# Peptides against a protein of PDB entry 5TUV, part 78

Target 1, 107 residues: chain A of PDB entry 5TUV
Amino acid sequence: KEVIDRLRYLKAEIEDLELKERELDQQKLWLQQSIKNVMDDSINNRFSYVTHEDICNCFNGDTLLAIQAPSGTQLEVPIPEMGQNGQKKYQINLKSHSGPIHVLLIN
Target 2, 107 residues: chain B of PDB entry 5TUV
Amino acid sequence: AQECQNLEVERQRRLERIKQKQSQLQELILQQIAFKNLVQRNRHAEQQASRPPPPNSVIHLPFIIVNTSKKTVIDCSISNDKFEYLFNFDNTFEIHDDIEVLKRMGM

## One batch from the design tools (peptide; made by RFdiffusion4, then SolubleMPNN)

Design b2_p16_3_s2 (from b2_p16_3, 7 letters changed)
Fold by OpenDDE base, seed 4:
Structure b2_p16_3_s2 (fold): chain B 107 residues (1-107), chain C 107 residues (1-107), chain A 16 residues (1-16)
Amino acid sequence: as target 1 above (107 residues)
Amino acid sequence: as target 2 above (107 residues)
Amino acid sequence: QVKISTKSTGFIFKIE
């Protein structure tokens, strides 16, 4: 009797959890679209930038490269392997399909 | 009962997925808020200055930041159309997206 | 939120 009641309760709870999960999935989809719409707005796009000072305040003591690339740009970091000179290869490969990539050196 | 145990495992699995999805949703919300705050900040700043910032003084979204030691030697190969970039580093580096930068900025 | 180091395994992602 107790087992049967527990089974019934668990099944009902799982059903509720399924509904909750679907709700969250829909909310995520909606929010992703909302973010896209906000970022694609002409006025917002005009002001969607950071300054050199902003970047410098976020990082200390290192060489900084700012890579401005169009949405959809592919970034690849291959597994480091030994080069011809015995040095490990640390690489970044960028491939854009929609426009040029711009690189800035930040102090 | 075995069935009860199976359902309890399933229940826990679903609860964990829901928790993960809730966390992801919160991150998206924070991203949107950060972006809106960035836009608002920049709009206000330009209004006060009565002019936009110099073109080369800002980094437009989307972007990434690469940071490495000041001792790191960086070589860059660029395609003719600037759609492809190959960076070679003689040491390790870190990559940070614009979302992380906005978070570090306190947006 | 992405923080990637060369200490990580090889990866590919798209800038969104």
Scores: peptide ipSAE 0.224, ipTM 0.883, DockQ to the pose 0.155; fails the geometry check
Fold by OpenDDE base, seed 3:
Structure b2_p16_3_s2 (fold): chain B 107 residues (1-107), chain C 107 residues (1-107), chain A 16 residues (1-16)
Amino acid sequence: as target 1 above (107 residues)
Amino acid sequence: as target 2 above (107 residues)
Amino acid sequence: QVKISTKSTGFIFKIE
């Protein structure tokens, strides 16, 4: 009896949780669409940039590369493997399908 | 008893997913706010300067930042159309997305 | 929001 009651309770709770999860999924979808709309706006797009100073203020002491790439650009970081000279290969592979990639050396 | 245990595990998994989704939703909201603040800042700055910034002085979204030691040697191979890039580093590096940059900027 | 280093290699993602 106790087990049966517990089972019924758990199943009901899981159903409620499923509903909650679907609600959150829908909210996320709407918010993502909202963000897209804001970013795609011509005026917002015109002003959607940061300066070199902005970047420098965020990071200290390192060489900084800014890679400006179109949305959808694929970024791959393969698992480092030993090179022919015994050096690990630290790599970044970028592939765009919608436009050129621009790289800036910040410092 | 075993069935109860299985359902309890499932319930816990769903609870964790819901928690994660709630957090992700909040992050999206913050991202949208940060973007709007960025746009507002830049619009105001350009109005005060009565001119846009030089094209090569700013980094347009979307972008990523790669930071590595100043001692790191970086080799870059670029395709003719600039759609593909291969970066080779002789040491480790870090990658940061534009969202993180906006956060660090206090947007 | 995620800092990615070469310690977390072996992945492919798209720039959003």
Scores: peptide ipSAE 0.234, ipTM 0.882, DockQ to the pose 0.163
Fold by OpenDDE base, seed 5:
Structure b2_p16_3_s2 (fold): chain B 107 residues (1-107), chain C 107 residues (1-107), chain A 16 residues (1-16)
Amino acid sequence: as target 1 above (107 residues)
Amino acid sequence: as target 2 above (107 residues)
Amino acid sequence: QVKISTKSTGFIFKIE
């Protein structure tokens, strides 16, 4: 009797949690679309940039590569492996499907 | 009894997922706010300067930042159409997305 | 969203 009641209670609670999770999923999708819409707005797009100074202020004393790539560009960082010369390979592979990639070196 | 335990585990699992999704949603909200603040900043700056920034002085979203030591040697192979890039580093590096940069900028 | 270091395991993601 007690076990049965507990089971029923747990099942009901899980059902409520499922509803909540689906609600959050929907909100996420909505917000993601909203962000895209805001970024795609002509006025916003015109002003959607950072300066070299902005980047330099975020990082101190490093060599910085600013990679401007279109949305959807694939970035791959393979697990470092030993190269032919015995040196570990630290690599970044970029592949765009919608446009050229632009790279800026910031000192 | 065993079924109750299974459901309790499931309940806890769902609660954790919900918590994670709530956090992710909050991050998206912050991203949108940061972007809007960036746009407002740039609009105001250009209005004060009465001109847009030089083309090579800004980095348009979306972008990523790769930072590495000043001593790191970077080799880059680029496809003819600039759709593919292969970067080779002789040392470790870090990658940061534009969202993180905006956060560091205080947007 | 995520800081990536070469010290981490391999990653593949798309720029959004």
Scores: peptide ipSAE 0.240, ipTM 0.883, DockQ to the pose 0.158; fails the geometry check
Fold by OpenDDE base, seed 2:
Structure b2_p16_3_s2 (fold): chain B 107 residues (1-107), chain C 107 residues (1-107), chain A 16 residues (1-16)
Amino acid sequence: as target 1 above (107 residues)
Amino acid sequence: as target 2 above (107 residues)
Amino acid sequence: QVKISTKSTGFIFKIE
């Protein structure tokens, strides 16, 4: 009887947890949409940028490339493999569908 | 009972997923806050300067930062499709997204 | 060898 009671309790709790998980999933979707709406706002979009100084303050000692591209741009980074010349290939492939890609050399 | 143990495992699994989802939600909230802070900062800065920044001096979202050694040779090729870019590096690199940059900026 | 620290929703990452 104790085992039966425990089973019943666990099943009930799992059901509650399932509801909670679905709630969180909905909240995530809502928040993602909210973020999108905020970023797509004309005024916010106008001011949605960082400066060279901002980047330099975040990083130092290396070459920094800033790559700006439209939302939805595909970024592919192949696992470094030996090329035909015997050199490892370190590569970034970018594919945009909605606008140009802009590259800035920061330092 | 084995059934009880199975439900205990499932319960724990669901609890962990819920915890992870809660953390992810928090992260999204922070992202939105950071973005709003960025917009506010830039808007205020432009008001103080009485002009927008030069077009090529800022990096609009979304963007990524590629960090590599100063010794790294970088070449870029643009395909016939103007929206496709290929970057080749002769050494390793790191990629940081705009979200991470905003975090590092303290937004 | 390549370090990627990204969770951007603006880019669709494909690491092969």
Scores: peptide ipSAE 0.357, ipTM 0.895, DockQ to the pose 0.862

Design b2_p16_3_s3 (from b2_p16_3, 7 letters changed)
Fold by OpenDDE base, seed 4:
Parts: sequence; structure tokens; C-alpha cells
Structure b2_p16_3_s3 (fold): chain B 107 residues (1-107), chain C 107 residues (1-107), chain A 16 residues (1-16)
Amino acid sequence: as target 1 above (107 residues)
Amino acid sequence: as target 2 above (107 residues)
Amino acid sequence: EVKISTKSTGFIFKIE
């Protein structure tokens, strides 16, 4: 019957999709490790920077802060809520575990 | 049949997950390419200049860019160990990571 | 309004 054939086809296709999904998962894992290795390379690390000009070309008109921190630094942005003075609080919390944080005013 | 319908729903769900994973994988590929292009650009630039850029003229990865109105008052509190930073803004702000910057740079 | 782009692997983002 057509229904039986359709069921068989769908089951086979789903099995193929499962294989494809696992393949993509493995590729993602591999690529993530590859990116880490590339960025951790001493030579690449030496040249892994942008300039003030680069940043200025990307953004216009506002105050720009550049915050450089070690890999793994935690960044938290709390939900804005009313402060004691009736003003909403807008905050950025940074926590580094392996080194100093550097802040640069771009413009 | 109900079973056929269930499998078709499952098939579509898996197809959407695969599509999402493919998109995420492509994003990672582009990130790696952008980083490699950045490194190549900087290596070439330093070779042409025969010297590295001044230390305070560049921003090393990883970094974030915070942009806010020029009218925004920004306060920064630093912990004793200099590993914790608290930024307070009296108005809204935007955060852009290094990946977005590299994209905007055309890397 | 706070707009955040968070795809970097260098930072661990916790956006509330």
C-alpha cells in the first residue's frame, strides 16, 4: 500500500538525516578545536589585533570603548532596573581569571 | 495515516535542525577565515613598516566594543586584584564582539 | 535599549 511505502521511505530518510546531523556535530567540534589551535598559535597570537582606525571605520558618532581581556573572561549584563535614585541601571560586569583587563577609549 | 503524519513532522524538525547546524558551521568557517585574513594583513603591514605597531595603538583579541551616546556618563570600578570590572552607564549602550568587528572590516 | 552581539568565543557572555 502507498501508506506503507511512504512510511518506509520516511523512516529511511529520517535515518539518513540522523547520520547527517551527527556528521555536522562532528564537523562543528573539529572546527571549534581548529579555531582554538589557530588562535593559540604563537605567531597568530602575535598578529591577532585590530587598530584604532579599524574600529573607527566600523562605528560612527558615539563614544567607543574597547575592552580587551584574556580568553575566558566572563561578561555579564544585568537586566536594567530602577536604581536607588530612580534611574535605570545599565551595567557591564567583567570577571577575568587569568590576566588583566585593558580598556581603551577609541573616540 | 497518523504515523505517517508523525514521521513527516519529525522529518521536518530534523531538516530544520540540520539547516541550523549548517548555518552555524558556515559561521564558524567564516570566523576562521576572517581571523586568518586579519593575521595575514597584520603580518604584511608590519613587514612593510619594518616594525610592530605601538603597543597602545592596537587592540588584541579577544575584545569587545562598547558604544554609547557621547552624552552617556560612564563610571568604571576596578577590584583590588584588577580582575573584576564594573561599568556603570547612565544610559543605554551596545556591545559588539571581535567577530562582528572583523565582519565589518571585511575580513 | 541594550544591543549585544555575542558570538565571540573569547568571552563568556551572561546576558540577563
Scores: peptide ipSAE 0.368, ipTM 0.899, DockQ to the pose 0.886
Fold by OpenDDE base, seed 5:
Structure b2_p16_3_s3 (fold): chain B 107 residues (1-107), chain C 107 residues (1-107), chain A 16 residues (1-16)
Amino acid sequence: as target 1 above (107 residues)
Amino acid sequence: as target 2 above (107 residues)
Amino acid sequence: EVKISTKSTGFIFKIE
């Protein structure tokens, strides 16, 4: 009796949680689309940039590569492996499907 | 009894997922706010300067930042169409997305 | 949002 009641209660609670989770999923999708719409706006797109100074202020004393790539560009960082010369391979692979990639070196 | 335990585990699992999704949603909201603030900043700056920034002085979104030591040697192989890049580093590096940069900028 | 380092395991993701 008590166990049965507990089971029923738990099942009902889980059902409520499922509804809540689906609600959050929907909100996420909506917000993601909203962000895209805002970024794609003509005026916003014109002003959607950072300066070299902005980047330099975020990082201190490092060599910085600013890689401007279109949305959807694939970035791959393979697990470092030993190269032919015995040196670990630290690599970044970029592949765009919609446009050219632009790289800026910031000192 | 065992079924109750299973459901309790499931309940807890769902609660944790919901918490994670709520956090992710909040991050998306902050991203949107940061972007809007960036746009406003740039619009205001250009209005004051009465001109847009030089083309090579800005990085348009979306972008990523790769930072590494000043001593790191970077080799880059680029496809003819600039759709594919291969970077080789002789040392470790870090990658940061534009969202993180905006956060560091205080947007 | 995720900081990626070469010290981590391999990653593949798309720039959004």
Scores: peptide ipSAE 0.253, ipTM 0.885, DockQ to the pose 0.158
Fold by OpenDDE base, seed 2:
Structure b2_p16_3_s3 (fold): chain B 107 residues (1-107), chain C 107 residues (1-107), chain A 16 residues (1-16)
Amino acid sequence: as target 1 above (107 residues)
Amino acid sequence: as target 2 above (107 residues)
Amino acid sequence: EVKISTKSTGFIFKIE
């Protein structure tokens, strides 16, 4: 009887947890949409940028490339494999569908 | 009972997923806050300067930062499709997204 | 070899 009671308790709790998980999933979707709306706002979009100084303050000692592209741009980074010439290929492939890609050399 | 043990395992699994989802929600909230802070900063800065920054001096979201050694040779090719870019590096690199940059900026 | 510290926000990442 103790086992039966435990089983009943666990099943009830799992049901509650399932509801909670669905709630969190909905909240995530809502928040993602909210973020999108905020970023797509004309005024916010106008000021949605960082400066060279910002980037330089975040990184130092290396070459920094800034690549700006439209939302939804596909970024592919192949696993560094040996090329035909015997050299490892370190590569970034970018594919945009909605606008140009802009590249800036920071330092 | 084995059934009890199975349900306890499932219960724990669900609890962990819920915890992860809660953390992810928190992260999204922080992202939104960071973005709003960025917009506010830039808006205020432009008001103080009485002009927008030069077009090529800022990096609009979304963007990524590629960090590589100063010794790394980088070449870029643009395909016939103007929206497709290929970057080749002769050495390793790191990629950081705009979210990470905003975090590093303290937004 | 290649360090990637990113989320899928904005870009769609494909690491192959």
Scores: peptide ipSAE 0.372, ipTM 0.897, DockQ to the pose 0.816
Fold by OpenDDE base, seed 1:
Structure b2_p16_3_s3 (fold): chain B 107 residues (1-107), chain C 107 residues (1-107), chain A 16 residues (1-16)
Amino acid sequence: as target 1 above (107 residues)
Amino acid sequence: as target 2 above (107 residues)
Amino acid sequence: EVKISTKSTGFIFKIE
């Protein structure tokens, strides 16, 4: 009897959790679309930038490269492998399909 | 009893997924707020300066920041249309996206 | 070691 009651309770709770999870999934979808719309807005896009000062304030004591690229740009960082000369190769591969990539040396 | 235990495991799994989804939603909300704050800041700054910043003085979203030692040698090969970049480093580096930068900026 | 800190951005990351 106790087991039967527990089973009923658990099944009901799981059903409620399923509803909650679907609600969260919908909220995520709508929020993602909202963010996209906000970022794609012409006025917002015009002002969607940071300055050199902003970057310098975030990082200290190193060489900083800023790489700006169109949305959808592919960034690949292969596992550092030994080169033919016996040196490890640290690489970044960028490929854009929508426009040019722009690189700035910050410091 | 075994069915009860199975349902309890499922319940716990669903609860954890819900918790993760809630956290992801919160992150997205913060990203949207940070972006809106950035836009507002830049609009105000340009109004005060009565002009937009020089083109090479700002970094437009989306972007990444590559951080490496000042001693690191960086080689770059670029395609003719600037759609493809290959970076070679003789040492390790770090990559930070625009979202992290906005967080560090306090947006 | 290469350190990468990224989220869902305009970039499509492929980290091997």
Scores: peptide ipSAE 0.369, ipTM 0.899, DockQ to the pose 0.853

Design b2_p16_3_s4 (from b2_p16_3, 7 letters changed)
Fold by OpenDDE base, seed 4:
Structure b2_p16_3_s4 (fold): chain B 107 residues (1-107), chain C 107 residues (1-107), chain A 16 residues (1-16)
Amino acid sequence: as target 1 above (107 residues)
Amino acid sequence: as target 2 above (107 residues)
Amino acid sequence: QVKISTKSLGFKFKIE
């Protein structure tokens, strides 16, 4: 009877967890849509930028490239292979479908 | 006993998934807050300056940051339509998205 | 959040 009671308890708890998981899934979808709406707002879009100073404050001591690319841009980093000159090829491939890509060197 | 054990494993699995989903949801919330704070900051700054920043002084979202050693040689090839970019590095690099930048900025 | 290093190779994603 202890086992039966434990089984009943576990089944009930699992059912509650299923409901909770579905709730979280719905909340995620709602929030994702909310974020899109906020970012797509014309006023918000106008002010959705960072400065060179912002970037420099976040990263120190390195060469920094800022790549502004439209949403949907594909980024690929292939596995490095030995190049013709005996050097490993470290690459970034970008492909945009909706607009130009802008690159800035940040110092 | 075996059924009880199976259900306990299932319960634990679901609890872990829920925990992961809760964490993901919290990250989305923080992203939205960070973005709103960024917009608010920029709006206030432009109001105080009574002018927008120079076009080339800011980086509009979405963007990514590539950081590499100062010694790294970077070559960039651009397609004719400027929709495809190929970056070649002679050494390793790191890529950071705009979300991470906003976090580092304390937004 | 995306942090990509060339130490973690073979990555592909879309900027959203």
Scores: peptide ipSAE 0.219, ipTM 0.882, DockQ to the pose 0.157; fails the geometry check
Fold by OpenDDE base, seed 1:
Parts: structure tokens; sequence; C-alpha cells
Structure b2_p16_3_s4 (fold): chain B 107 residues (1-107), chain C 107 residues (1-107), chain A 16 residues (1-16)
């Protein structure tokens, strides 16, 4: 009796949770599309930038490189390993398929 | 009963997924708000200055920031079309995305 | 959002 009641309760709750999860999935989908639309808007795109000052205020005392790359650009950071000369290799590989990459030295 | 236990495990799994999806949704909302605030700020700034900023003084989204010690030597190889970049560092570095930068900016 | 294809996930990459 108690087991049967517990089973019914759990099944009902799981059904409710499934509905909630589907709701969240739908909300995420619509929000992602909304963000894309906002960012792709011509006016918003024109003003979608940060300044050198913005970056400098976020980071202190370091050399800063700003790398502007189009969506879909591949970024690879290989595991640092010993090179042929016995030195560790610290590398960043970038490959774009849709447009040029721009690099700025901030400080 | 074993069936009750199985359903309770499933219930807990679904609850955790829902919690994670709620958190991810919140982050997306914050990203959209930050972007809109950035656009608004820049529009206002350009209106006040009556001109756009110099092209090389701003970083357009999407971008990443690489920071390293001021003592780090950086070498860069670039393809003719600027579609491919290879960076070599003689020391460690950090990479930050534009979302993190906007958060640090308080957008 | 940054839409760069990486082998690693996260908002911050620290290479040491």
Amino acid sequence: as target 1 above (107 residues)
Amino acid sequence: as target 2 above (107 residues)
Amino acid sequence: QVKISTKSLGFKFKIE
C-alpha cells in the first residue's frame, strides 16, 4: 500500500519535472536566438566594442593582447611540451574560415 | 522497493539537470543585458564626442584577451590573408573571453 | 559571446 502510493507520487513528480525541463530547453533556445538577433543587428554590431581603457581597467601589470576573431575561428592551445631545443613550448594557434583576425597590443 | 529506489535516483538526476539549466539560462540573460549595456554606453559616448573612436583604439566583439608577464617574449607568425596566426611565448599566459571582460567591466 | 572552437571548455584559460 505504501509502496504503491510512493510509486504513484514519484511517477507524477517525474512527469512534472519532465515538463519543467522541456520548458527550460525551449526558453534557452529562444534566448539563444534572441541574443543572435541582437548581436547581428547592424546598429548593435556597429557599437559592439570595448576600448583600450576598458581592458586596462580589467587587468593590471601585464602585457595584454586583444585578439578579434570572427565566429567559428579555431583556437588551439597545445599542452606545453619540451621543444627541440629543450625549452617548453607555449603556443596559441588560431585559424579562421570566415574572415581575417586582428591583433592589438594593449600594453 | 527497488522500483521506488530507481525512480528516486531518476528524480534526483532530473532535479540536478533542471538546476544546471536554470543557472545556464541566467548566465545567458546576463550576457544579453551586458551586451545591450555596452552598446548603449558606446552610442552615448560617440554622441558626446560627435565622432566614432579611431579604428585601432577599440576591440570589436567577438574577441579574446591574452595576458602574460611584461617579461614574456611573444613571437607571432601570420598568414598572408591573416586567417591563420601562430603565437609563441617563452612563458605562461592566460586567456579570457569577451564575456568575462564585460563582467569585469560591470556591464 | 565568443564563438571560438576550442578543445577545452571554460570562460578562462590559464596555461602554466
Scores: peptide ipSAE 0.156, ipTM 0.880, DockQ to the pose 0.106
Fold by OpenDDE base, seed 3:
Structure b2_p16_3_s4 (fold): chain B 107 residues (1-107), chain C 107 residues (1-107), chain A 16 residues (1-16)
Amino acid sequence: as target 1 above (107 residues)
Amino acid sequence: as target 2 above (107 residues)
Amino acid sequence: QVKISTKSLGFKFKIE
């Protein structure tokens, strides 16, 4: 009896949790679409940028590369392999399909 | 019972997923707010300056920031159409997305 | 949000 009651309770709770999860999924989709709409707006797009100063203020003392790439650009960081000199290869591979990639060196 | 235990595990798993999704939703809202604030800032700045910034002085979204030591040697191979990039580093690096940058900027 | 180090390698993602 106790086991049966516990099972029933758990199943009912899980069902409620499933509903909650679906609700959250729908909200996520809505928010994502909203963000997309805002970012795709011509006026917003015109002003969607940061300055070199902005970047420098966020990071200290290092070499900074700003890589401006179109949405959908593929970024790959392969597992380091040993190079010819025995040193690990640290790489970034970028591939865009919708436009050119622009790189800025931030000092 | 074993079945009860299994359902308890599932229940807990779902609860954790729900918590994660709630957090993700909050982050999406913050991202949208940050973007709107960025746009507003830039619009105001350009209005005051009565001109847009020089093209090479700003980084348009979307972008990523690569952070590495000043001692790191970076080699870059670029395709003729600038659609493909291969970066080689002789040391480790970090990658930061534009969302993180906006957060660090306090947007 | 996402801070990726070369300590976390072997992945592919799209810039959003």
Scores: peptide ipSAE 0.234, ipTM 0.883, DockQ to the pose 0.161
Fold by OpenDDE base, seed 2:
Parts: structure tokens; C-alpha cells; sequence
Structure b2_p16_3_s4 (fold): chain B 107 residues (1-107), chain C 107 residues (1-107), chain A 16 residues (1-16)
């Protein structure tokens, strides 16, 4: 009976956890939509930018490229492999479908 | 008994998944707050300056930051419509999304 | 990662 009681308890708890998980999934969807709505707002969109100073303050000592890529832009970073000349290829491939990509050299 | 053990494993799996989802929700909340703070900052700054920043002086979201050593040689090939970019690096690089940048900015 | 097909590109430049 102890085992049976434990089984019943566990099944009930798992059911509760399933409900909780579904609740969290729904909350995530709502929050994602909320973020999208906030970002799509005309006023917010107008001011949704960072400055060169902002970027420089976040990173020190390196060459920095800022790539403004529209949402949905495909970004590929192949696994570095040896090229024909014996050099590893470190590469970024970008492909946009909704607009041009803009690149800024920060420093 | 074996069924109890199986359910215990499932229970634990669900608990961990729920924990992860809770963490993800918190991250989304922080992202939303960071974005709102960014907008507020920029709006206030432009009001004080009585003008918007030059278009080439800011990076509009969404964007990514690529950082690499100052010694790294970067080759870039761009399509005519600027929808496709190919970056070649002779050394390693790091990619950071706009969310991470906002975090580093303290937004 | 998702692989994308590269097309003929318009021009090249080098950042040093």
C-alpha cells in the first residue's frame, strides 16, 4: 500500500507540474508578444539604438564591428576548417531577406 | 517499485525544466526592462541635445557586435544589394547580440 | 548552425 500511495502521489504531482509548465509556456508567449509590441511601437523604434560610445564602453582593446541586421537575417558561422592553404577559415556569412545589412567599424 | 522510480525521474526532469523556464521568463523580463530603459535614455538625451544623433553614429536594433583582436585581418565581401555579406577572419572572433550589449551597458 | 548559400558578391574590401 505504501508503494501504491507513493505512485498516486507522484502521478498527482506530475499532473500539477504539467499544469505549471503549460502556464509558464503561456507566460513566455505573452511576454514575447509584449516585447515585440514594445519594440514595434513607433516612438520606441525611433529610439531603439546604441551609440559608438556605448559599444566602446562594453568592449575594450579589440576591433569591433557593429552589424545592423534586420530580424530574420541568417547568420552562419561555419566550424573552422583548414583551407587549401592550410589556414583555418574563420568566417561569418550573413544573408538578409527583409532589408540591407549595415556594418559599422567602431574602432 | 520500478514504476515509482520511473515517475521520480520524470518528476525531477519536469522540475528542472520548469526551473529553466522560470529563468528564461526572468531573462525576458529583464530584456524588456533594458529596452525600455534604453529608449528612455535616448529620448532624454535627444531632448537635451535638441537634435537626433547623426544616422551613421548610432547602431539601431537589432544588431550584433563582432569583436576580434586588433591584429586580425578582416576581409569582407558584399552583395550588390547588401543583403549578403561574407566576412573572413584570419583569427578567432566573438559575436555578441544586442541583448548582451544592453546588459553590459547596465540597462 | 544553419548553412546559407553564398551568391556572387558585388565587391570586396579588407579591414586592417
Amino acid sequence: as target 1 above (107 residues)
Amino acid sequence: as target 2 above (107 residues)
Amino acid sequence: QVKISTKSLGFKFKIE
Scores: peptide ipSAE 0.099, ipTM 0.871, DockQ to the pose 0.045

